Peptides against a protein of PDB entry 6GMG. Designs and how they scored, part 70

Target 1, 331 residues: chain A of PDB entry 6GMG
Amino acid sequence: DSDDRVTPPAEPLDRMPDPYRPSYGRAETVVNNYIRKWQQVYSHRDGRKQQMTEEQREWLSYGCVGVTWVNSGQYPTNRLAFASFDEDRFKNELKNGRPRSGETRAEFEGRVAKESFDEEKGFQRAREVASVMNRALENAHDESAYLDNLKKELANGNDALRNEDARSPFYSALRNTPSFKERNGGNHDPSRMKAVIYSKHFWSGQDRSSSADKRKYGDPDAFRPAPGTGLVDMSRDRNIPRSPTSPGEGFVNFDYGWFGAQTEADADKTVWTHGNHYHAPNGSLGAMHVYESKFRNWSEGYSDFDRGAYVITFIPKSWNTAPDKVKQGWP

## One batch from the design tools (peptide)

Design b1_p22_1 (made by RFdiffusion4)
Fold by OpenDDE base, seed 4:
Structure b1_p22_1 (fold): chain B 331 residues (1-331), chain A 22 residues (1-22)
Amino acid sequence: as target 1 above (331 residues)
Amino acid sequence: SEEDAEKINAKNAEAEAKAEEE
């Protein structure tokens, strides 16, 4: 029950975190200990560490989305999302593949669609675009200069994103970022901002007007990236979970993983920070735990989800919530 | 919405189970 959510208490600014628990390529800790790590490592604004505010602790208490929320400074809007889908693989598997024993046609099609997404290529596309954006942000002191730089960069790379409408989330993302307008943030100066990445896992079969089979087993045609750009239309994502396939079965609506702006070239060595559930220390779910996972562990996802998207947003360069290097666990 | 954030359940138990099978 949402009524069991509790805001974690404040942690002293100088309190060092306890060691994280290593588990199968992940590092795990309780939310209060993550707050301690966050204050030591990620809290810095203009080079000064800060105590996590009550508001930030409240945001964090919402679970996996809370980790992305506290580090990005805003609730995820998911407007600038990227993925990679192998259409040839999908068509070939549908044509030449067969349902497994006991698998329905709808289950087979949903599974084949899920397997036709390439998480690594989707992540790489988001990193490529974030890099282009970061170059366009550099030395741009107004939005017009940023947009001009962005168009030039895209033209030089022959990138299909150059053909996006000026009202597209791609071009409007910066101006729609609250921290860009804040005096202590970007102060309307693009050169003070940087592109950052997070990931969302969600269910494709969210259309209530669709067949029950699509809601249970996935919609093979939903949330595919546009050819050339890799952009995913997220407008139909309403955080609706997978429909139960059997009585008593329940699925979670989404998962969020924070990457930020790591410069590690090897995708497998990148660290993704996420939470398990909302903080309910006195409830049935218990205390929230925070995980720092390698890309392999993150990208595997759960049976609850058949889509992954890599989303770009912006934070002030003065924030240390997205450092170039992220160390997994503590110490 | 904040309401959507409250619907998060314990996901990570499944991840641990998969890792033990590898």
Scores: peptide ipSAE 0.030, ipTM 0.635, DockQ to the pose 0.064; fails the geometry check
Fold by OpenDDE base, seed 3:
Structure b1_p22_1 (fold): chain B 331 residues (1-331), chain A 22 residues (1-22)
Amino acid sequence: as target 1 above (331 residues)
Amino acid sequence: SEEDAEKINAKNAEAEAKAEEE
């Protein structure tokens, strides 16, 4: 019950974290200890450590989305999302593959669709686009200059995103970022902002007007990236979980992983920060835990989800919530 | 997995409502 959610208490600014523990190739800690790490490593504004505010601690307490929320400075809108889908693999497996023993046709099609997404290529596409955006931001002192730079960069790369409408999430993302307009943030200066990445896992079968089979086993046609751009239309994502396939089965609505702006070229070495559930230390769920996972551990996901998207947003360069290098765990 | 059982995230509606109030 969300009513059991508690805001973690304040941690002293100079309190050092306790060691993280390994968990399935991840580094794991309780939320209060993550706050301590965050204050030491990620809290910096204009080079100065900050105590995590009550507001930020409240955001964090919401679980996996809270990690992305506190680090991005806004609740995830998921409007600028990328993925990679192998259409040829999908068609070939549907044609030549067979359902497993006991697997329904709908279950088979849902599984084949899930397996036709390439998480690494989806992530790489988001990184490519974020790099283009960052180049467009560097010397742009107003939004018009940013948009002009962005169009030039896309033209030079022959990128299909150059054909997107001016009102698309791709071109409107910066102006729609609250921290861009803040005096202590971007102050309407694009050169003070940088592109950052997070990931969302979710269920494809969210259409209530669709078949029960699609809600249980996935909608093979839902949330596919557009050819050439890699953009995913997230407008139909309403945080509806997978429908139970058996009595007593329940699924989670989403998972969020924070990447930020790591410069590590090897995807397998990148670190993704996420939470397990909302903080309920006195409830049945218990205290929230924060995980720092390698890409393989993050991208594997859960049976709750059959889609992964890599989302671009923006933060002020003065924030240290998205450093070039993230160290897994503590110390 | 034990991890699957522990993943109950807050509903987006509550988080969105909170974000709109701030």
Scores: peptide ipSAE 0.026, ipTM 0.653, DockQ to the pose 0.411; fails the geometry check
Fold by OpenDDE base, seed 2:
Structure b1_p22_1 (fold): chain B 331 residues (1-331), chain A 22 residues (1-22)
Amino acid sequence: as target 1 above (331 residues)
Amino acid sequence: SEEDAEKINAKNAEAEAKAEEE
């Protein structure tokens, strides 16, 4: 029960982390030890190391979403999401492929749709867009200047995002970021902000009015990226988990992975930070663990999910929650 | 997998409600 969630205690500012443990190709640690690492590496505001506040520790305690929450400074809205989908592969496999032995038609279609997403291309698209946004931010001292720069950059790249409506999540994302408006954040100055990336894994079959088969095996048509832009309409994502296929089966509603603003060009070398569950040290779930995974380990996901999206948001440049280089584990 | 069984994330509704209160 969510009632067992506990806020992790404060860690002394100068307490060094214990070594992380290897786990399934990831670096793993308990949440309290992640707080220690976070304070040493990611806590800096204007170059000054900070203790993780009670509020931040409370956000973190929510599990995988908590890792993204504490590092982005806001609860994930998922409005500016990107993916890559191979429509030709999907159509060809549906036409020429066959269900496996014992696989239902709905299960086959759901699997083929899942396999038609390219996580690496989705991630690269988000990085490309974040780079364009960062160039547009660099010398913009008001939102109008940012938007003008953004349109120019998109035009120069012949990017389909140039045709998005001014009210789209793409153009509104900055102004809708709380830290952009904060005096100690962006202070309404785009040049003080930078684009950052996180990922969400979730289930496609969330429509309660749809067939039971779509809820169990996925909705092949749901959460596809728009052609040319790669934008995913996330408005129908209500954090509804996959429906059980058998009695007693249960699925998790989502997973979140924090990337930030790493400059590593090789996707396979990028580090993704995520949590397993909410912190319940005295409950049945136990203490929350934090994982630092390579892209391959992150992008593999779980059977609970058939969609991955790469989301852009913004943080102040004065924050060190999204450094250029992230080291996996400790030391 | 054993790893899948360990992933119980908090219901987003509680996190969202808290985020709206802050």
Scores: peptide ipSAE 0.028, ipTM 0.656, DockQ to the pose 0.411; fails the geometry check
Fold by OpenDDE base, seed 5:
Structure b1_p22_1 (fold): chain B 331 residues (1-331), chain A 22 residues (1-22)
Amino acid sequence: as target 1 above (331 residues)
Amino acid sequence: SEEDAEKINAKNAEAEAKAEEE
C-alpha cells in the first residue's frame, strides 16, 4: 500500500557504508546504506560533503525514480529523451517474420517493435548530444550565448537537431531546469551547469483509446525516435503500466536508472543506479533496496516495459551526484 | 507526480528471485 512509504532516517555524515552485496552482476544495498555511500561519494557541494537532507531522503524513498530525483535535484520531466529505432529491421521482420506458436499478430508486432530498439545506440546518441551540450555550456555566461554555441556545434557536426524549433525541449531544457535558476546552482550561468543522463523504462501501449491488444502487447508505432535527431516525444507517457494479459497479472508503470556524467567510453562498463520500490520497512514490500547495475543489466529491463529512453537534464557542476567515474558497490 | 512514483512495486527483487530459481 502506498500509504506505507516511510522517509529513511538521517545517517551521520561520517558514517561509512557497509559492504554492498553482489547480485547477478549488480551491487545491492538497503536504502539507508546507500544514503551513507551517497554522503561519502555524491553529496559534495563545492567539494564539501553534505548530509542528505530530509527532503532528499523523502525523494529517495520513492524507489527507482527517487534515485534519479535525489541525484538530478528534480522529479524527472523526461522532456529531452533519446532512443534508436531500426525502421528497416522493423519493416523487414514484419514482412518476412512470422508469429511464434501461440503468439497473436498484435503480440508479434509488439515484440518486433521492442526488438527494433537499440538500447546501446540510444544511449550513445544521448551521450553524443550531452557532449555537444557540455561544449556549448563551457564558456557561455548567459542563455543566449549557450544557444548560439549549441547551434554552432550542431551546424559543425551537421546534426539534425539544428533544425529543431526554438521551443523544442532540446533548446528549452536548460532554462526549464530549476537548479539553473538557483543562486547556489547555476545562477543563470550556463557555464556552471553540466548535462547529465538518466534512463526510463516504460510501456508503449498507454493510449486508453487504442485497442486492448496494443495495451497488452505494445503499440508498435508509439514512442519512436524522430529520424535524424533521435528525439522521442514523451508527451504521451502518463506512467500507465502494461495491461494484464491474464487475471491477477500486474505490471510496474516505470523504472528509472541514473547514469549522470560518467566518462567511461565502454557502455558495458557504465554503472546505472536504481531502486526496486518505495521504502516501506514496516509494510509488505519491505525496505527499499538500491542497485548499481552495469549497462547490460540495466538495459535488459523487464517484460513490464517495451521502451527505453535516455534522457538529458542538467545539474550544477558544483554537485558531485554525477562524477566522471562511478564505482560499483562498496568498498 | 508523487502518486506516480508510489506505483512502483518490487519488480527488481522478483526478477532476482526468478533468476535464482533458474
Scores: peptide ipSAE 0.026, ipTM 0.645, DockQ to the pose 0.065

Design b1_p22_1_s1 (made by RFdiffusion4, then SolubleMPNN; from b1_p22_1, 12 letters changed)
Fold by OpenDDE base, seed 2:
Structure b1_p22_1_s1 (fold): chain B 331 residues (1-331), chain A 22 residues (1-22)
Amino acid sequence: as target 1 above (331 residues)
Amino acid sequence: SAENAQLINDYAKEAEEKAKAL
């Protein structure tokens, strides 16, 4: 029951983490130990180490989304999302491919659609856009200057995002970031902000008015990126899990992975931080665990999900929740 | 919503199952 969620207790500011343990190519630890690491490595505001607040611990306690929440400073809105989809592969496989033995047509189409997404290219697109945004943020002391810089950068790169409407999530993302408006955050100064990235895994077949087959096996047409921009319309994502295919089967509604602003050029070497479930130390689920995964481990996802999106948001440069380098595990 | 975050199940079980299958 959702009522079993508990906020992890405060950890002393100077308490060092216990070693992480390997877990199937990931580094794993209990949430309390992650708080210790977070305080040592990621907690810094204006260069000063901070204790994780009760509010932040409460956010963290929500599981995978909690990791992204505490590090981004806001609940994920997922409005500025990117993916890569190979339309030609999809069409060709549907035309020339055949269902596997025992595979229904709907299951085949859902699988082919899932396989037509390229997680690495989606991630690279988000990184490219975040880089453009960071250049536009530099030396921009008001939103108008930021937007002008952004348009210039996009024009120079011949990027299709230059054609987006001014009300698009692409252009409105900064102004809609609470920390941008905070006195101790951006203070309405774009040059105090930086772009960061997280990822969401979710199910495509969320439309309750659609066929049962789409809900069970995926909606091949849902949550595709727009050509040229790579933008995904996330407005229909309502955190609805995959429908059971058999009695007693259950699926998770989403997974979130925090990347931040790592500068590692090799995607395979990037570290993604995520949680398994909400913290319920006295409940059936048990204590929340935090994982630090390499990109391959993250991007593989689960059978619960057939979509991956890479989302851009912003944090103040004074925060250390998105450092240039992230080390997996402890020490 | 924060309520939806509570619907997160144990991912570790599936990961373990996948790892065992490898």
Scores: peptide ipSAE 0.024, ipTM 0.653, DockQ to the pose 0.078; fails the geometry check
Fold by OpenDDE base, seed 3:
Structure b1_p22_1_s1 (fold): chain B 331 residues (1-331), chain A 22 residues (1-22)
Amino acid sequence: as target 1 above (331 residues)
Amino acid sequence: SAENAQLINDYAKEAEEKAKAL
C-alpha cells in the first residue's frame, strides 16, 4: 500500500555508518544507514559534505528507483538505453533447441530470448558511449560545441550512433537534463557535466493487446537493441509487471541499479547500488534496505524480469554521487 | 522467491508525478 511509505528521518552530517551486512554475496544495510554513508561519501557538492535534504530522503524512500533518483538528481526517464542481443544464438536455439519437460512453446521462446541478451556486452556498450560523451563534454562550453564534438568522436570511431536523428535521445539527453540548466549545476556549460550509467530490469511482455502467453512468459521480440547502435526503444516500457502463471503468484514491476561513473575496467568488480522496496517501517513490507552488489549479482536479476537496459544520463561534475571508485559496504 | 518478495516497487507512477510537480 503506497500509503505506508515513510520518509526516513534526517541523519546528522557527522554520523558514521554502522557496518553493512552480507546478503546473498552483496553488502546490505537499512536505508537510514545508507543515508549516513551517502552523507560521508557521496553527498559532496564542490568538495563539501552535505546533509541529505528532506526532498532527497523522500526520493530515496521510493526503493530501488529512489537510489538512482537521489544520485542522478532526477526521476529516471530511461530514454537513452543500451543492450546487447545475440541474434544468431537466439535463432540457433529456437531452431535446434527443445522445450524442457513441462515447458510450453511460449515459455521456451521467452526463456531463449532472455538468455540471448548479454548483460556484460550491454554494459560495455553503455560505458563505451558514456566515454565518447565525456570526451565530447570536456572542452565544450555550449551545447552546439558538445554536439559537434560528439559527432566528430562518433565519426572517428565509425559508430552507427552518428546516423541518429538530432532529436534522438542520444543527442537530446544533455539539454533535457534539469541539472544541466541549473545555475549551481551545469549552468548550460557541458564541460561541467559528466555522463553516468544506471541499469533497469523490467518485463518484456507489457503489451496488453498481445497474447496472454507473451504477458506470462515474455515477448521474444520486444525491447531488443537496434543493430549497430545498441539503442533500446524504451517508449513501450510502462512499468507493467509480468503476469502471474499460477494462482497467488505476483511479480514486481522493475528494479534499478546505480553504477555512476566508476573507472574499474573489470565489469565483474564494479559495484551496483539498489534498494529492495519503498520504505515502510511500520507497514507489512518493513524498512527499506539498500544493497551494494557486484555486477554478477546485479546482472543476474530476478525471474520477475527478462530485460535489462543500461541507461546513460548526466550529472554535474561538482556532485560526488558518481565517484571513480565505489567501495562495497562499510567500513 | 524470498528475494522477489523483497522487491516491491509499485511507486513509479506516484514518483514520476511528484517529480514533475517539483
Scores: peptide ipSAE 0.026, ipTM 0.689, DockQ to the pose 0.439; fails the geometry check
Fold by OpenDDE base, seed 5:
Structure b1_p22_1_s1 (fold): chain B 331 residues (1-331), chain A 22 residues (1-22)
Amino acid sequence: as target 1 above (331 residues)
Amino acid sequence: SAENAQLINDYAKEAEEKAKAL
C-alpha cells in the first residue's frame, strides 16, 4: 500500500552512522542510517556538511529511485541513456540457437535479446561520454561554449554522437537540468557542473498494443541502443512492469542505482547505491533499506527486468553526492 | 508517484527474497 510511505525523520548533522551489514557482497543499512552516512559523506555543499532536508528525505523515502533522486537533485528523466547491444550475437543465436525444453519461441527470443546486452560495455560507454562532457564543461562559461567544446571533442574522437541533432537529449541535457539554472547550482555556468551516471533496470515489453508474449517475455526489438552512439530511446519507458506469466506472479516496474562520478577504472570495483522499496516502517513492507553494491551485484539485476540503461545527468561540482571515490558500507 | 512507489516495493521484496536465497 503506497499510502504507508513515511518520510524518515531528521538525523542530527553530527550523528555518525552505525556499521553497515554485509549482505551477499553488498553493504546494507536502514534508510535512517544511510541518512547519517549521507550527511557525513555526501551532503557537502561548497565543502560544508548539510543536514538532509525534509524534501530530500521525502525523495529518498521512495526507495531505489529515491536514492538517485536525492543524489542527483531531480527525479530521473532518463533521457540521456546508453547501452551496448551485440547485434551479431543476437542474430547468430536466433538463427543457430534453439529454445530450451519448455521454452516458447517468444521466451527464447526475449532471453536471447536480454543476453545480447552487455552491461559492462554499456556502462563504459556512459563513462566515456561523461568524460567527454566533463572536458567540454571545463572552462565553458555559457551553454554555447559548452556545445562548441562538445562538438570539437566528438569530432576529435570521431564519435558518432557528433551527428546527433541539436535537439537531441545529448545536447539538450545540460540546459534541461534544473540545478544548472539555479543560482546556488550552476548559475548557467557549465564549468560549475559535472556529468554523473545512474542506472535504470526496466522491462522491454511495455507496449500495451503489442502481443501478450512480448509483455510476458520481453520485446526483443525494444530499447536497443542506436549503432555507433549507444543512445537508447527511453521515450517508450512508462514504468510498466513485466506481465505475469502465472496467476499471482507480480513484477516490479524498475530499479535505480546511483554511481555518480567515481573514478575507479575497474568497473567491478565501482559502488552502486540503491534502495529496496519505499519507506513504510509501520506497514507490511517495513523500513526502507539502502544497499551499496558492487557493479557485479548491481548489473545482475532481477528477472523483473530485461533492460539496463546507463543514464547521464548533471550536478553542480559544489555538491559532494558524486565523489571520485565511494567507500562501500560503514566504517 | 504513488504508483511508482508500489511497483518498486514489489521488486524490493522479491530482491530481498532472492538475495536471501542466494
Scores: peptide ipSAE 0.025, ipTM 0.671, DockQ to the pose 0.048; fails the geometry check
Fold by OpenDDE base, seed 1:
Structure b1_p22_1_s1 (fold): chain B 331 residues (1-331), chain A 22 residues (1-22)
Amino acid sequence: as target 1 above (331 residues)
Amino acid sequence: SAENAQLINDYAKEAEEKAKAL
C-alpha cells in the first residue's frame, strides 16, 4: 500500500502551468502542474527561479503534509500551535442544549466542544504572534538579540506570552529551525528569517486509555488553548485518527494547509494550499491533486477532525514560498 | 522519518475515499 507512492517527475524550469480547475470555491490541479506553478511563483531564492529538486518533489509527493513540507523546508513539528476556545459558549451549550434525536450524550458533548472553537480567532491570534516575532527578528543579528526584542515587544503589548518559560516552544522555535542554521538560509542571523503560518486539522480523542466514546466522538477537554496565550499543548497529538462509529467507516489521521506570510487583512480572502493524498498515479488512489482554498473552505475541515491548530514556524526571507500576496489558481 | 512516511501513506488512502464521497 505505501509502495504505491511515486515521486513526480521533474518539470522544465520555464514550463508554464496549465489553467487550474475551479471546484466548489477552490482552485484544483494535478501535482505536476502545481510544480510548474511553484517553479514560476514560489521557487525564487535570492530573486532567482529554481527547479524543484528531487528531494522537494519527494516531500511534495506525501500529499497534504507534502505541500507544507516543501514550502516550509521541514517536516511539520507542530510545536508552536495556537487556537481559540469559547469556554462560556461551551458551558452554556452543555447546560442549556440538548442532544439531537439519536445523538448520544458523548456525541453531543464532542460536537459542542468542536463548535466552541473559533477558527477565525485562532488564525488571528497566530497572525498577531507572527507579527510580534517578525518585529523582533527585523534588526536582530544573533539569537540573544532576538529573544530580548521579543520580550520587549511582548511587554509593550502586555501579552501573556511574556510569562512563558525560556524552554517553551515559543522561545525555542527559531533555534530549532534547520533553515536558520543553514549557510544559504538564516546563517544564524535572525534578521534573515521570517515567521510563517500553516494549519493542522486532527482528532481530539487520541488517548488509547480513554473511553471508546471519547475516541469515537471526541474528547471535549483535549487540545484546548491556554487562557491568555492561546497556546495549544500538541505533545499528545500522535496522528491517531478518529475511531469508527459504524462498521466499515474510516477516518484520516490529519490534514495540513499552507498559508505562509500573506498580508491580506481579511481572513476570508486569504488562500490556503493543501493536497488530497500521496501521489500514486499507477495505484488505486491516483495522481495527487493540489488545492488552493479560501479560508472558509479550509477552516470548514472534515468530519474526520474536531480540532484545528494554527502553527508558526520560520523560513529564510530569501525564499519566495511565503509571498505577501497569493493568487488563487492559474492564470 | 520512516514512521512519518507510513502515517502519511495511511492518510492518502483515506483521503481518496473522502474525495469520492464529496
Scores: peptide ipSAE 0.025, ipTM 0.671, DockQ to the pose 0.069; fails the geometry check

